# Ledger of designs, part 45: peptides against a protein of PDB entry 8BZL

Target 1, 228 residues: chain A of PDB entry 8BZL
Amino acid sequence: SYDRAITVFSPDGHLFQVEYAQEAVKKGSTAVGVRGRDIVVLGVEKKSVAKLQDERTVRKICALDDNVCMAFAGLTADARIVINRARVECQSHRLTVEDPVTVEYITRYIASLKQRYTQSNGRRPFGISALIVGFDFDGTPRLYQTDPSGTYHAWKANAIGRGAKSVREFLEKNYTDEAIETDDLTIKLVIKALLEVVQSGGKNIELAVMRRDQSLKILNPEEIEKYV
Target 2, 242 residues: chain B of PDB entry 8BZL
Amino acid sequence: SRRYDSRTTIFSPEGRLYQVEYAMEAIGHAGTCLGILANDGVLLAAERRNIHKLLDEVFFSEKIYKLNEDMACSVAGITSDANVLTNELRLIAQRYLLQYQEPIPCEQLVTALCDIKQAYTQFGGKRPFGVSLLYIGWDKHYGFQLYQSDPSGNYGGWKATCIGNNSAAAVSMLKQDYKEGEMTLKSALALAIKVLNKTMDVSKLSAEKVEIATLTRENGKTVIRVLKQKEVEQLIKKHEEE

## One batch from the design tools (peptide; made by RFdiffusion4, then SolubleMPNN)

Design b1_p10_8_s2 (from b1_p10_8, 5 letters changed)
Fold by OpenDDE base, seed 2:
Structure b1_p10_8_s2 (fold): chain B 228 residues (1-228), chain C 242 residues (1-242), chain A 10 residues (1-10)
Amino acid sequence: as target 1 above (228 residues)
Amino acid sequence: as target 2 above (242 residues)
Amino acid sequence: SLRVPGTLRR
């Protein structure tokens, strides 16, 4: 079967399928990540869950391991594939290296996976960007972003999805050492950032926090409202 | 003509590999990177385009990568492709070191990667890597070296060269100002600033927008150093005073 | 020429 190359260069040097995948990400629900001093926080815009949908099935924040969490923007089905592969790798790393993955390591793994799908016959790019947060074994909080191309960078704070521009602009103005001095302030910063693009207050925000040496905690709506 | 644009790397009726050429076009839009070979060292200078306040400053260099103790590279093109290739370079270098208990010769490392690049132009219907690399290094065989490789898998040794945006103009300037046999690292640094100042599409060259790494030999050891912003500022200031 | 002789592999 002539597996037609799906991702090829245009005459002007563009990878259209990668660019189009990035457009898919831009249509996704907004996600934000912030690295605090001893906390990492992920926030995601809740789409109006159809009244009949199980809220459990619409989770946009997931754990990759005990020390790593991920939020994404873009194609949910694509995200599931990436998440599953990442989880397997995290477990494999624990077995082979006897240490949990660093946030950078698992980010690089995901990035490499994405990149391969931009260069393999018969495969399209993943239509997702991801914010990956967690703690390294030394207790250092980390935030990384990946895009459909497989590019990744470390961030103090970042946003992806449809409202990413506005959220980033907010974060650029408001992310200071003072603003992240405490865990509560860091959480408040994320909520305020999301409120720039989310309509109708804290009810439409999913928020997850990971503190040093603690597991991922998903905040309930009541807890979120305390910060607004 | 459109049929060749949508297919894997195949020859056109004219004998051209369009996908490779298109990959090179992608590189032309990347930030400028130049390399200069001196008698007492070799340097890379690269344009830094992505200055975001929210980036975690842990990245000492965005475009310059240490490969091993004796080699570094700079990249122009698709960042994700570059990450893959730089990782491969590191792996190849480490495997060689493990097998032979000595560092891999510079040209051999470059060749190994070029073979990979070439394979992506010929096998499996994969697209070429959209990346050109400049390599700087030292080995006991040839001393200080500068190489350039492109998406086709071709490479060459250079006294000075440039890849990325406005590379042709930069190369022209380098040809005019490069003095064979008389190039010191100090003069090479000055030349790098001069060329970048003219080739970068910026109104004013700032230290924040330029990364420079030098490779020298000290006490029989290779030293790869990324210049501090203050050092780059001094170089820019010196250039402005001339 | 800024090329180092003998290093060109095409």
Scores: peptide ipSAE 0.038, ipTM 0.544, DockQ to the pose 0.011; fails the geometry check
Fold by OpenDDE base, seed 1:
Structure b1_p10_8_s2 (fold): chain B 228 residues (1-228), chain C 242 residues (1-242), chain A 10 residues (1-10)
Amino acid sequence: as target 1 above (228 residues)
Amino acid sequence: as target 2 above (242 residues)
Amino acid sequence: SLRVPGTLRR
């Protein structure tokens, strides 16, 4: 069967390994991204952190550079590889071009990396989707999503992972100019969106915010609870 | 369906990597290894299964490996795979030391190996490593640390955890008895014996079947010590008296 | 649609 082969086309034109990688993403923890006016926000559901697990090592939101951060859904080990390569590229870009990457640039880099793993012999697709947020050098907030195929698009708001459908439906109804009028409202929107699929409130949410000309801030549980 | 379990680098229709799962299953049948983080140290406790009278007594530890002056690990799974990975850990740590003239941070060593494990799940022609590891260490950034990694290349930091046979039951016991902020190395050792006594498929826990290593700080230096058989016997005796 | 207009579907 064609679905047993690595990244080959079926007779009907399907890349089954890419589709199956997307299924791996659907099993991942839910991640949400929202672009505000002067803020970008990422939220991720925390899997019930085992009482004995160090929270530091369970982070699903990471910085790629000072102006870009990423959340993912899917295989954590795969994500680590992508993150590391993206970080190297961000630094390389700063050295060679003397400017930080645009959010689109680094997204395209990640997308290209993923695409290569769908076409290269002996490699499987990455089992991750990513939400990539940040600010371009001109101060424009950006949100991109990429999937295992290497396809990427810009979004106002989006979600990935197991609860993505419900979260997207919520965002489609509630994402308005009024809902993102302030930074606080934008944060509240992300939290409300995640609460559609996450139980036990702020304790099971990881939230990161990046404001214009500011570094990535990971909110602590107490800070999150203020918005609930 | 078994049709998707023959190759390492294929996803099932459900998005599963069966070869990785099967590697984890194999580890579930391996000897039990425990790790416990304390305020004043960290320990590894491992089941010793190879009690051959003809084994040269010179081998102090079957399952616990010193990686560098500040780190040690225990392994559960295929011994040959474990040997390859522990050697790689030592090489990575040594290369870092040579390059930066300081010991590699604990998490960085763990992640380096995890990237290797991950690669064996993504690149064709290789099977996953049938090994999970517990890492104990000290560095100037985070102090005493305990990590666990699996064949997928996933890892996490822990206060206490278990790999190998009956690991789920062991973790449950650790969750019940581990007291956050109050765990001394002495208490951790007692807890390790308690958990091993319940999780090992032996009628009576004996010092011959248990390896324990502690990592502490003395005078600004890391000390990794494998407990002597007599010390383990005393711990077992204390547990039996309670 | 939550999509940003003009993002080219390749």
Scores: peptide ipSAE 0.036, ipTM 0.644, DockQ to the pose 0.683
Fold by OpenDDE base, seed 3:
Structure b1_p10_8_s2 (fold): chain B 228 residues (1-228), chain C 242 residues (1-242), chain A 10 residues (1-10)
Amino acid sequence: as target 1 above (228 residues)
Amino acid sequence: as target 2 above (242 residues)
Amino acid sequence: SLRVPGTLRR
């Protein structure tokens, strides 16, 4: 069966393992990214933490560098590998080039990594999609998405995971220049988008904000509720 | 035989590399890309399938990549594979420039990548790249050039060619209408629109669904330009009036 | 033929 073969084409030209990895992403918690004028915002659906799990251990939004952060949907263990490699690359770039990475650069690095795992026997694709946001050195806000295949694109706004379709439909309708005119409006847009698929309001949303020349800020539940 | 189609480096009894053939099948489902060589330039025309409102508009061209000052390419097939190959092309070109203090000849760049593609068909543990490329370029040796490469690592120079969806039909049309020695860039653009209109599975060709790049020489320099939507609209309109 | 002579590597 071609669906069991890693990194082989089916007779009709499909890479089934990549497609199946994409299905794994669709089962993941929803993540949303929006690029504003001077802000980038990531929002993630909080899975109902089992009563005994430490909430601190389930961060779905991670910093890659001071100017770049990432949210993901899919296999958490796979994401950890990607995040670690990306962090190393960010540091290496700072040492060798003496400047932080551009958001596009680190996205391309991650994409290339993912692609290699789709072309080498004995390796399976990463079961993750990622939203990568941040600021270039010139202060330009950026949002990129990567998928298990290693494709990447720049977005104004996008979503990944189980609720991605509904969230994207919302964003397609509601993402306007007016809707992102201010930082607060941009944050509200992300929250509203997530509320399309997240039940029980702001308590089940993790939100991270990066403003120009500022570090990543994770909003607390109380701060999120102010926008709802 | 199912026995031979799951391994990348094994010949069938008939001498076929099934994984390469299957990679080519994948390309057949990709958006159409055309290349046409003219006396005064060369062009790429590509189908744009992914029109999403939330895409960042900064991408002037989704399917056409500048490789260096003298070359560009278009891709049909798996986007992630294409990204890897286009990056490799850029690296090869820059390494050559650094080593020889002159731009890499067009065919040499194509050949270098084709050797990489071929290696992915011959060495175990690798699958073929699911990508075909069209290359346009200028060099001092051969002037304007158009090349096509496939997953096997084969390549050829062309006056006009097509890859991706309905490529065979497109090539047939190009053969009928291409006039050797008389092809201007203007005529080539018109021909590209004509062929795309017939080969794209759309009721009406729109400028939003077509990317076109031209490579010309001006004042002893190569100029690579992506046509604006308005320019493409004018070309489409002109075709509809004919 | 739309091929340029001498450029075929198969």
Scores: peptide ipSAE 0.039, ipTM 0.574, DockQ to the pose 0.011

Design b1_p10_8_s2 (from b1_p10_8, 5 letters changed)
Fold by OpenDDE base, seed 4:
Structure b1_p10_8_s2 (fold): chain B 228 residues (1-228), chain C 242 residues (1-242), chain A 10 residues (1-10)
Amino acid sequence: as target 1 above (228 residues)
Amino acid sequence: as target 2 above (242 residues)
Amino acid sequence: SLRVPGTLRR
């Protein structure tokens, strides 16, 4: 009975709906984020687009603002809701505070949103984790992760989704100051990390790069292959 | 015991939304709807199941709905749910037009409805809509477009797709016969008839059982036309002669 | 396709 209660703790102190939402995330496509020195990189496992599907409509990396982008793992429809709310908040912040959001600020906003959906009767948790990357106004690169519970933390590198364990293990071994010394090396690190779980090489990877004082760039397959 | 999760859409221990899956299963038993994108237009073809001789008003289109001057949709699933969603689509489109003094872009309309669908999967006291939709449209941003949405609130753009009964088989056929870059509306219509003939559980395809709508551009205006029964008969006849 | 029906997991 406790597994069906949205906002009720089990006798052992578990919020089962949050845990089950995390299971939904684990079934999602793998996403990886890496913070470099002057670059942030997001990579996502590209599911084989159905032959007749428009690739344009299958985006897993999206901009929240000019200085912030997000990748997610889990329920796509849930992600869209979070993304839209985050975008509105980013714009609202620009209007009210006259500065872009910090990456931490927007992450906290998203996390708070998620948390509310774990505590409100009549609402299930969001079935998504997110990697949020970008640059603060001072030019500092940031990477944050948030999960269905509404927790968030800053990372040097992290992964979410079905292959997250393997990718994280790879990153733990290979993330060094030397490995992120240049933008190209940072990109290579992300690609190599994803290749631990993605079959058929660069054709099945979506990669986005944001450099300091630059807009989000989504790499095309040919550009990705140059790093492989 | 497969505990039918009869309650508000919640996650299973495996991270599944069973109510959404069950809604999708229900759609699998609905009449077949096809969408095909061509270079010069886009079409919807839908199975008409309610051929009741005693229906006073032969609804010209049972499953295809005009949304605005630039968009139409076809529905597979629960009729009452379909009526609610199609009405909502029309309202969204009109509100946008009022606010921005231009027609809503196709993808934005689809997304707006998909957000509603998603909400019905997340909030208590609501069930998922038992409806999948195909959308056809034209806008100045992307030209002719075809979208599919499901009860989860997910959507995608397609060159060709199918929802409802025997949709998997139909999609397989579309994948085999769809020629990218060479698809004319004429060829798309022929393909639609071919696929419907094979996927509909009828001994012989008849014009009475098929609704077809085309969306084209003429003189800088979108034209949505439901084919007359005679036109559909001609398409069927041509297919039988090949 | 490991897409679990109902979890449009992208």
Scores: peptide ipSAE 0.027, ipTM 0.604, DockQ to the pose 0.028; fails the geometry check

Design b1_p10_8_s3 (from b1_p10_8, 5 letters changed)
Fold by OpenDDE base, seed 2:
Structure b1_p10_8_s3 (fold): chain B 228 residues (1-228), chain C 242 residues (1-242), chain A 10 residues (1-10)
Amino acid sequence: as target 1 above (228 residues)
Amino acid sequence: as target 2 above (242 residues)
Amino acid sequence: SLRVPGTERR
């Protein structure tokens, strides 16, 4: 029967499929998020794009709405499903509540979706962690992280993927009020953090910035190099 | 035995629900949560395990959740499961309030969630929730109340209890020190610190590692208060002086 | 017993 529960407890109380999904995330490209005073920044490690691959299709940072964007680590196909559902929910919220989603709201939605896939018959967990950043309608910058289990928390800064440990260690040491005093300093912090694990400098970094009351801006390589 | 490990809602030959038992094992690895009922209030005390510098400080409580104006809960187990259940509790409470124009009685809220938990042990290939909850509340029917529920959907009212890591040892200590009919909230707080100090796998108990919430009645209204870190520090200091 | 009589549901 195809309808067997695939995510079950082990005798010692572990959900192995969730843990294995987390391992899939750890093998993913590194992503970093930082909340500044009036800015949120996402950075992602660019894998060497095959020469023949369209760069558009390899984007790891995407907008969920005008005020929310997301980076992820793990299975790209799984990410597409989550992103699409989140986008639909963002639009639905605008229609029904007549306000854009808060970053927490959409994070909770995504988290709930992920959790359901850990408890639904015949479904495996999503092999994805996400960094979700944006601005609430009151202008407050937010950063959330969610994992395959559906757990989510708010962060000042965080990282996911293969280099997450090193990046987090860097951020723990370097994230200060002074370090995020300006937008430029915040961007610089993200770049420096990624450079801990990314080889060959700024050419292998995808960087996105969202400022208060502004749309998501993806920085070009030349702009990134100015901060290196 | 492996055959039963892969099925969520079947009895073993011995009449055991292994998936429920395994869910309870998961809870045993979670941070300790205590509940103590006093004459003049009820409290929850929970271990904080996730102290990260990069966490956004907006989280006043990691393990204690306000459900409505008259109830709060603490959770032990899988955080994502806990989030789902706590949201459900809030929804149930609000729907009741809307329908009946009065707060839901504490036991009814607990029962409603327990029915959901039970359903996940009986229906349609879903795994049990890996969460136990402690509920504190006040209602006009029974006054101050403390409940515990587990993944099976079982629940009970308690004068004092513990879930999570080292819960058995904590319960034993509570049994020894709990004085029926003489428990004040002040004494309950002291007892909570005493038990946590002995049951938490920490060298030294610090205020950063403990969350405490109290539920009291003031001027005919329920007040749910999370203790400030300084208040918890004072409780710890008092314990160390004794 | 720390249990409140009559409140146990199994």
Scores: peptide ipSAE 0.061, ipTM 0.538, DockQ to the pose 0.011
Fold by OpenDDE base, seed 5:
Structure b1_p10_8_s3 (fold): chain B 228 residues (1-228), chain C 242 residues (1-242), chain A 10 residues (1-10)
Amino acid sequence: as target 1 above (228 residues)
Amino acid sequence: as target 2 above (242 residues)
Amino acid sequence: SLRVPGTERR
């Protein structure tokens, strides 16, 4: 029965369904995240939107709460499920604990959700990686990354998707304290990193910025061009 | 028979649980973790494989987890599975503390988790956890203790043991060099470095690639300490001079 | 043996 698409171990100790989910992520549009001093920035590669497609419906950067946002690479439909679950948890946390979630908390929640889908009967792994950024209640900027396996780590900067290797290599070379000294420099760093893999400049980049005690701001193409 | 490879954990005709064995195989490819019991303490030493410049330095330990005031563990295998299990260990320990107003005995905590692991090998629709754990702890019943558990839910107490990559070779070395009744924590640390130096697939052991935690008793309290990089460097240097 | 006697639960 094909119904048992259960993630099982191979003889050599691999979870093939998780690895294949990771391959799905690698085919996704590139996303980058950078933690600055008092800013977090997410950038995503825009696929050429069909002329008739509503640009509003193709958002790869979304808010999970007022203090947390997420970008993803991989299966968009899978991402919707994760995003919705995360949003519900954020609201639940506010109601029960009377405080917003920490970035680590919601990341752990998402990671746990993903992990369960690697171990539950009749479920396949989520075909997404996510960059989760935001501010803790104490004003500390945070960046986390999750993968289909449910692993998560905190990062200064990271990238996911098809161009992740090149972007990461760029960030490894260029991420310095001087490069993130100001908000503007941090934004420039993200844009420059994405331009390693994105053609035609600011038109093909979605950029979101969250500053301390401020809401998520999505930059328009004109604003992005100022940094290029 | 390939037929048993794709199903939930079932017995082969020979009485083997292949999914459990395959989970253990996954652990064999994970970073090495050592545990050594001494007269005056117990230690964990683990290989650190993920050294990335862009990682946020807030990570105190990648492979060693504090469970409560009296216990810590090290993990080998799938990180996401390990996170679930370590969280469960913490919850079990806290529930016990709340219920009985005393810390959970070490073996009881290990057993509780092992029952969970076992369940994931017996009930349909679940795969085994791809994780082995080393537990270090102190309790008033047995003093300093070291345990090992595997994906099957089996566990045992050890004087010294190893999980992960090259574990068999490490155990062999430990058997040769472990001196029963004469093992001090200092000697145990030296032994850990010696074994890691030989078992890790690195040309030269560096402090950046090794995590070490010690559990001791001071003034009637358990102290769990992760060694600083400088301390590990000193241990490595001392080994090289010998 | 590096095992602690009596802790073998198979």
Scores: peptide ipSAE 0.069, ipTM 0.557, DockQ to the pose 0.011
Fold by OpenDDE base, seed 4:
Structure b1_p10_8_s3 (fold): chain B 228 residues (1-228), chain C 242 residues (1-242), chain A 10 residues (1-10)
Amino acid sequence: as target 1 above (228 residues)
Amino acid sequence: as target 2 above (242 residues)
Amino acid sequence: SLRVPGTERR
């Protein structure tokens, strides 16, 4: 059956394993990314941390470098592999080129990695989509998305995971120049977008902010509640 | 007949990795293992099922393995897989020590193994490991730590958790009785006995059927100790008196 | 469209 072959096209031209990997992503926690004027914001649905679980070990937003952050939806173990490879590449780039990676560069690297895992009989696709945000050296904020297929695109705003459709619909309606005029408004936009799919307000949201020439800041629940 | 997808490294139409899920199901039938984090230590308590009277060497610990001077683990699942993974953990820890001249941080060791586990779920010709692990350890970064990992290569830190048979019930009990910030090793031991007594399908909990290891700090050194049968008996007796 | 203009699939 074509659906069981990792690297075989169906008669109608489908790569079923890639499509099925995308289904795995849709089961993941919702993540949202928004590019502001001088800020990039990532928000993730915080699944109720199981009682007795260490919250430190349940992070869905991670730094790839000082100027790049990533959120993902899908298989956590797969994501860890991608993150580690990306981090190594970021460091390698700094050593060889003597500059940090551009957000596009590292996105392309991740996309290429994912794509290679769709063309080998000995490998299944990665079951993750990623939102990659950051600043280029010139101070330009960037947002990219990658899928299990290895495709990537630049976005003003986007969402991935279980609630992605609803969040995207919200963003399509509400993302305006006025809505991102300030850093605070941009943050508020992300929170409002997540609240379309997340119940019980700010307690179930993880939010990360990167401003120009600043490091990634993960907001605490109290800080998030101020925007609500 | 829902043909069970026998292929180890493919997604189902619903985006599921059935072989990983089946591995997790297999672990659910393994002996129970508990981990509890306390303020002054961390412990593992494991069900001992293979009391073969004919085993000449009472393996002091069937399910609990020392990894290095600062870490130990317990396993639930396929014994052969467990042996491979525990050996790999020891090797990773030793390589790190050799390279950096300091002990590997606990989470880093767990992560390294989890990357291996993940690889066995992604690459062709491999099957997932049919093993979940509980890790206890101490390092200078986070102090006492408890981790759980599964066949997917996912892991998490815990204050208390359970793997193996009746793990869901055990976790529920732990959630009810675990007092955050007030957990001493003594209280943790008592809690472990309480949970095991209720989750093990035995009329009476006996010391022969339970292995307990504690990890503490004494004089700036980590001490990993497997409790003697007499000590476990005393814990059981105390529980019966309450 | 939330897509950045000119960033079509290469």
Scores: peptide ipSAE 0.075, ipTM 0.713, DockQ to the pose 0.699

Design b1_p10_8_s3 (from b1_p10_8, 5 letters changed)
Fold by OpenDDE base, seed 1:
Structure b1_p10_8_s3 (fold): chain B 228 residues (1-228), chain C 242 residues (1-242), chain A 10 residues (1-10)
Amino acid sequence: as target 1 above (228 residues)
Amino acid sequence: as target 2 above (242 residues)
Amino acid sequence: SLRVPGTERR
């Protein structure tokens, strides 16, 4: 059976392990990203945080650098590996090139990493998709998505994970220039999009915002409720 | 389909890693371990299944391991795997100490091991570790801490949690009885006994079948202490009187 | 389309 081989093509040209990794992503918590005019926003559904769980250790949105952050859907442990390598690369780039990475650069790095794991003997694909947002040095907001295959594209808005289809449909209908005219409206758009699949409002949403020339800000539940 | 069950680095059509799931299933049959975070300390309580008369009772701990001066862990799962992982934890902690001349932060040690666990799920030729761990520790960054990790390499911080046999029931009990912000080490010990009494498959809870370790701070130093059998007996007695 | 124009071919 060709689907047992990690990095082998089927007769019809399928990489089944990559496709199955994508299924792992579809089981992951929903993440949404939106590029505004001068803001990028990431939102993630919180898995039912166990009452006794420390919220600090359940973060699904992380900074890769001062100008780049990432959300993911899929296997958390896999994501940690990708995040760590990306962080190292961001720092290395600063040291060697003396400039922060562009969002595209770090996305390409992550994509290349993922791709290698689809082609390397004895390695399985990463079971994650990622939304990578940030600002280039020229102040341009960017949103990229990667998948287990190592493909990546730039987006105005996108979603990954279990509720991605519904969220994308919402975004396709509601993403307009008017809807992202202000930072607040952009944030509202993300929250509304997530609420298509997330119940109980702001309590089950993690939201991060990055504005031009500002650091990543994780909104607290009270701040999120202001936009609901 | 069981056709995807044999290899550790193969996704099922549904996106599942069966070998990781099976490892977790195996852990579910292991002895119960629980951890509780208190304001003035943190504790581990573990079921002792191997009772031998020839064991040195003075400092014997089957499932609780000191990692360094500021951290300890308990294990649920395959003993041999646990030995490898606990040794690795000690090595990581020592290497960090040598390199930075300060103890490794608790979460960083946990993460380092979790990366190893994750690797065994992604790189071919090896099976996942059949072990879950509870970590207790103190560091200057976050104070007293409790973590749980599983074969997938996932981890999380907890106020209270349980691994091994009847862990789900234990967690439910902990959720009901854990008083946030008001948990003393004394109350945590009582809670641990209460939960173990209900979750262990024993007719009567006895001190010989329970290991308890506490981690506290005294005079600016971390103290990790395994409770003596007499102390555990007293805790059990108090519970029975209530 | 929510895609950024010119990025579809990658």
Scores: peptide ipSAE 0.036, ipTM 0.635, DockQ to the pose 0.697

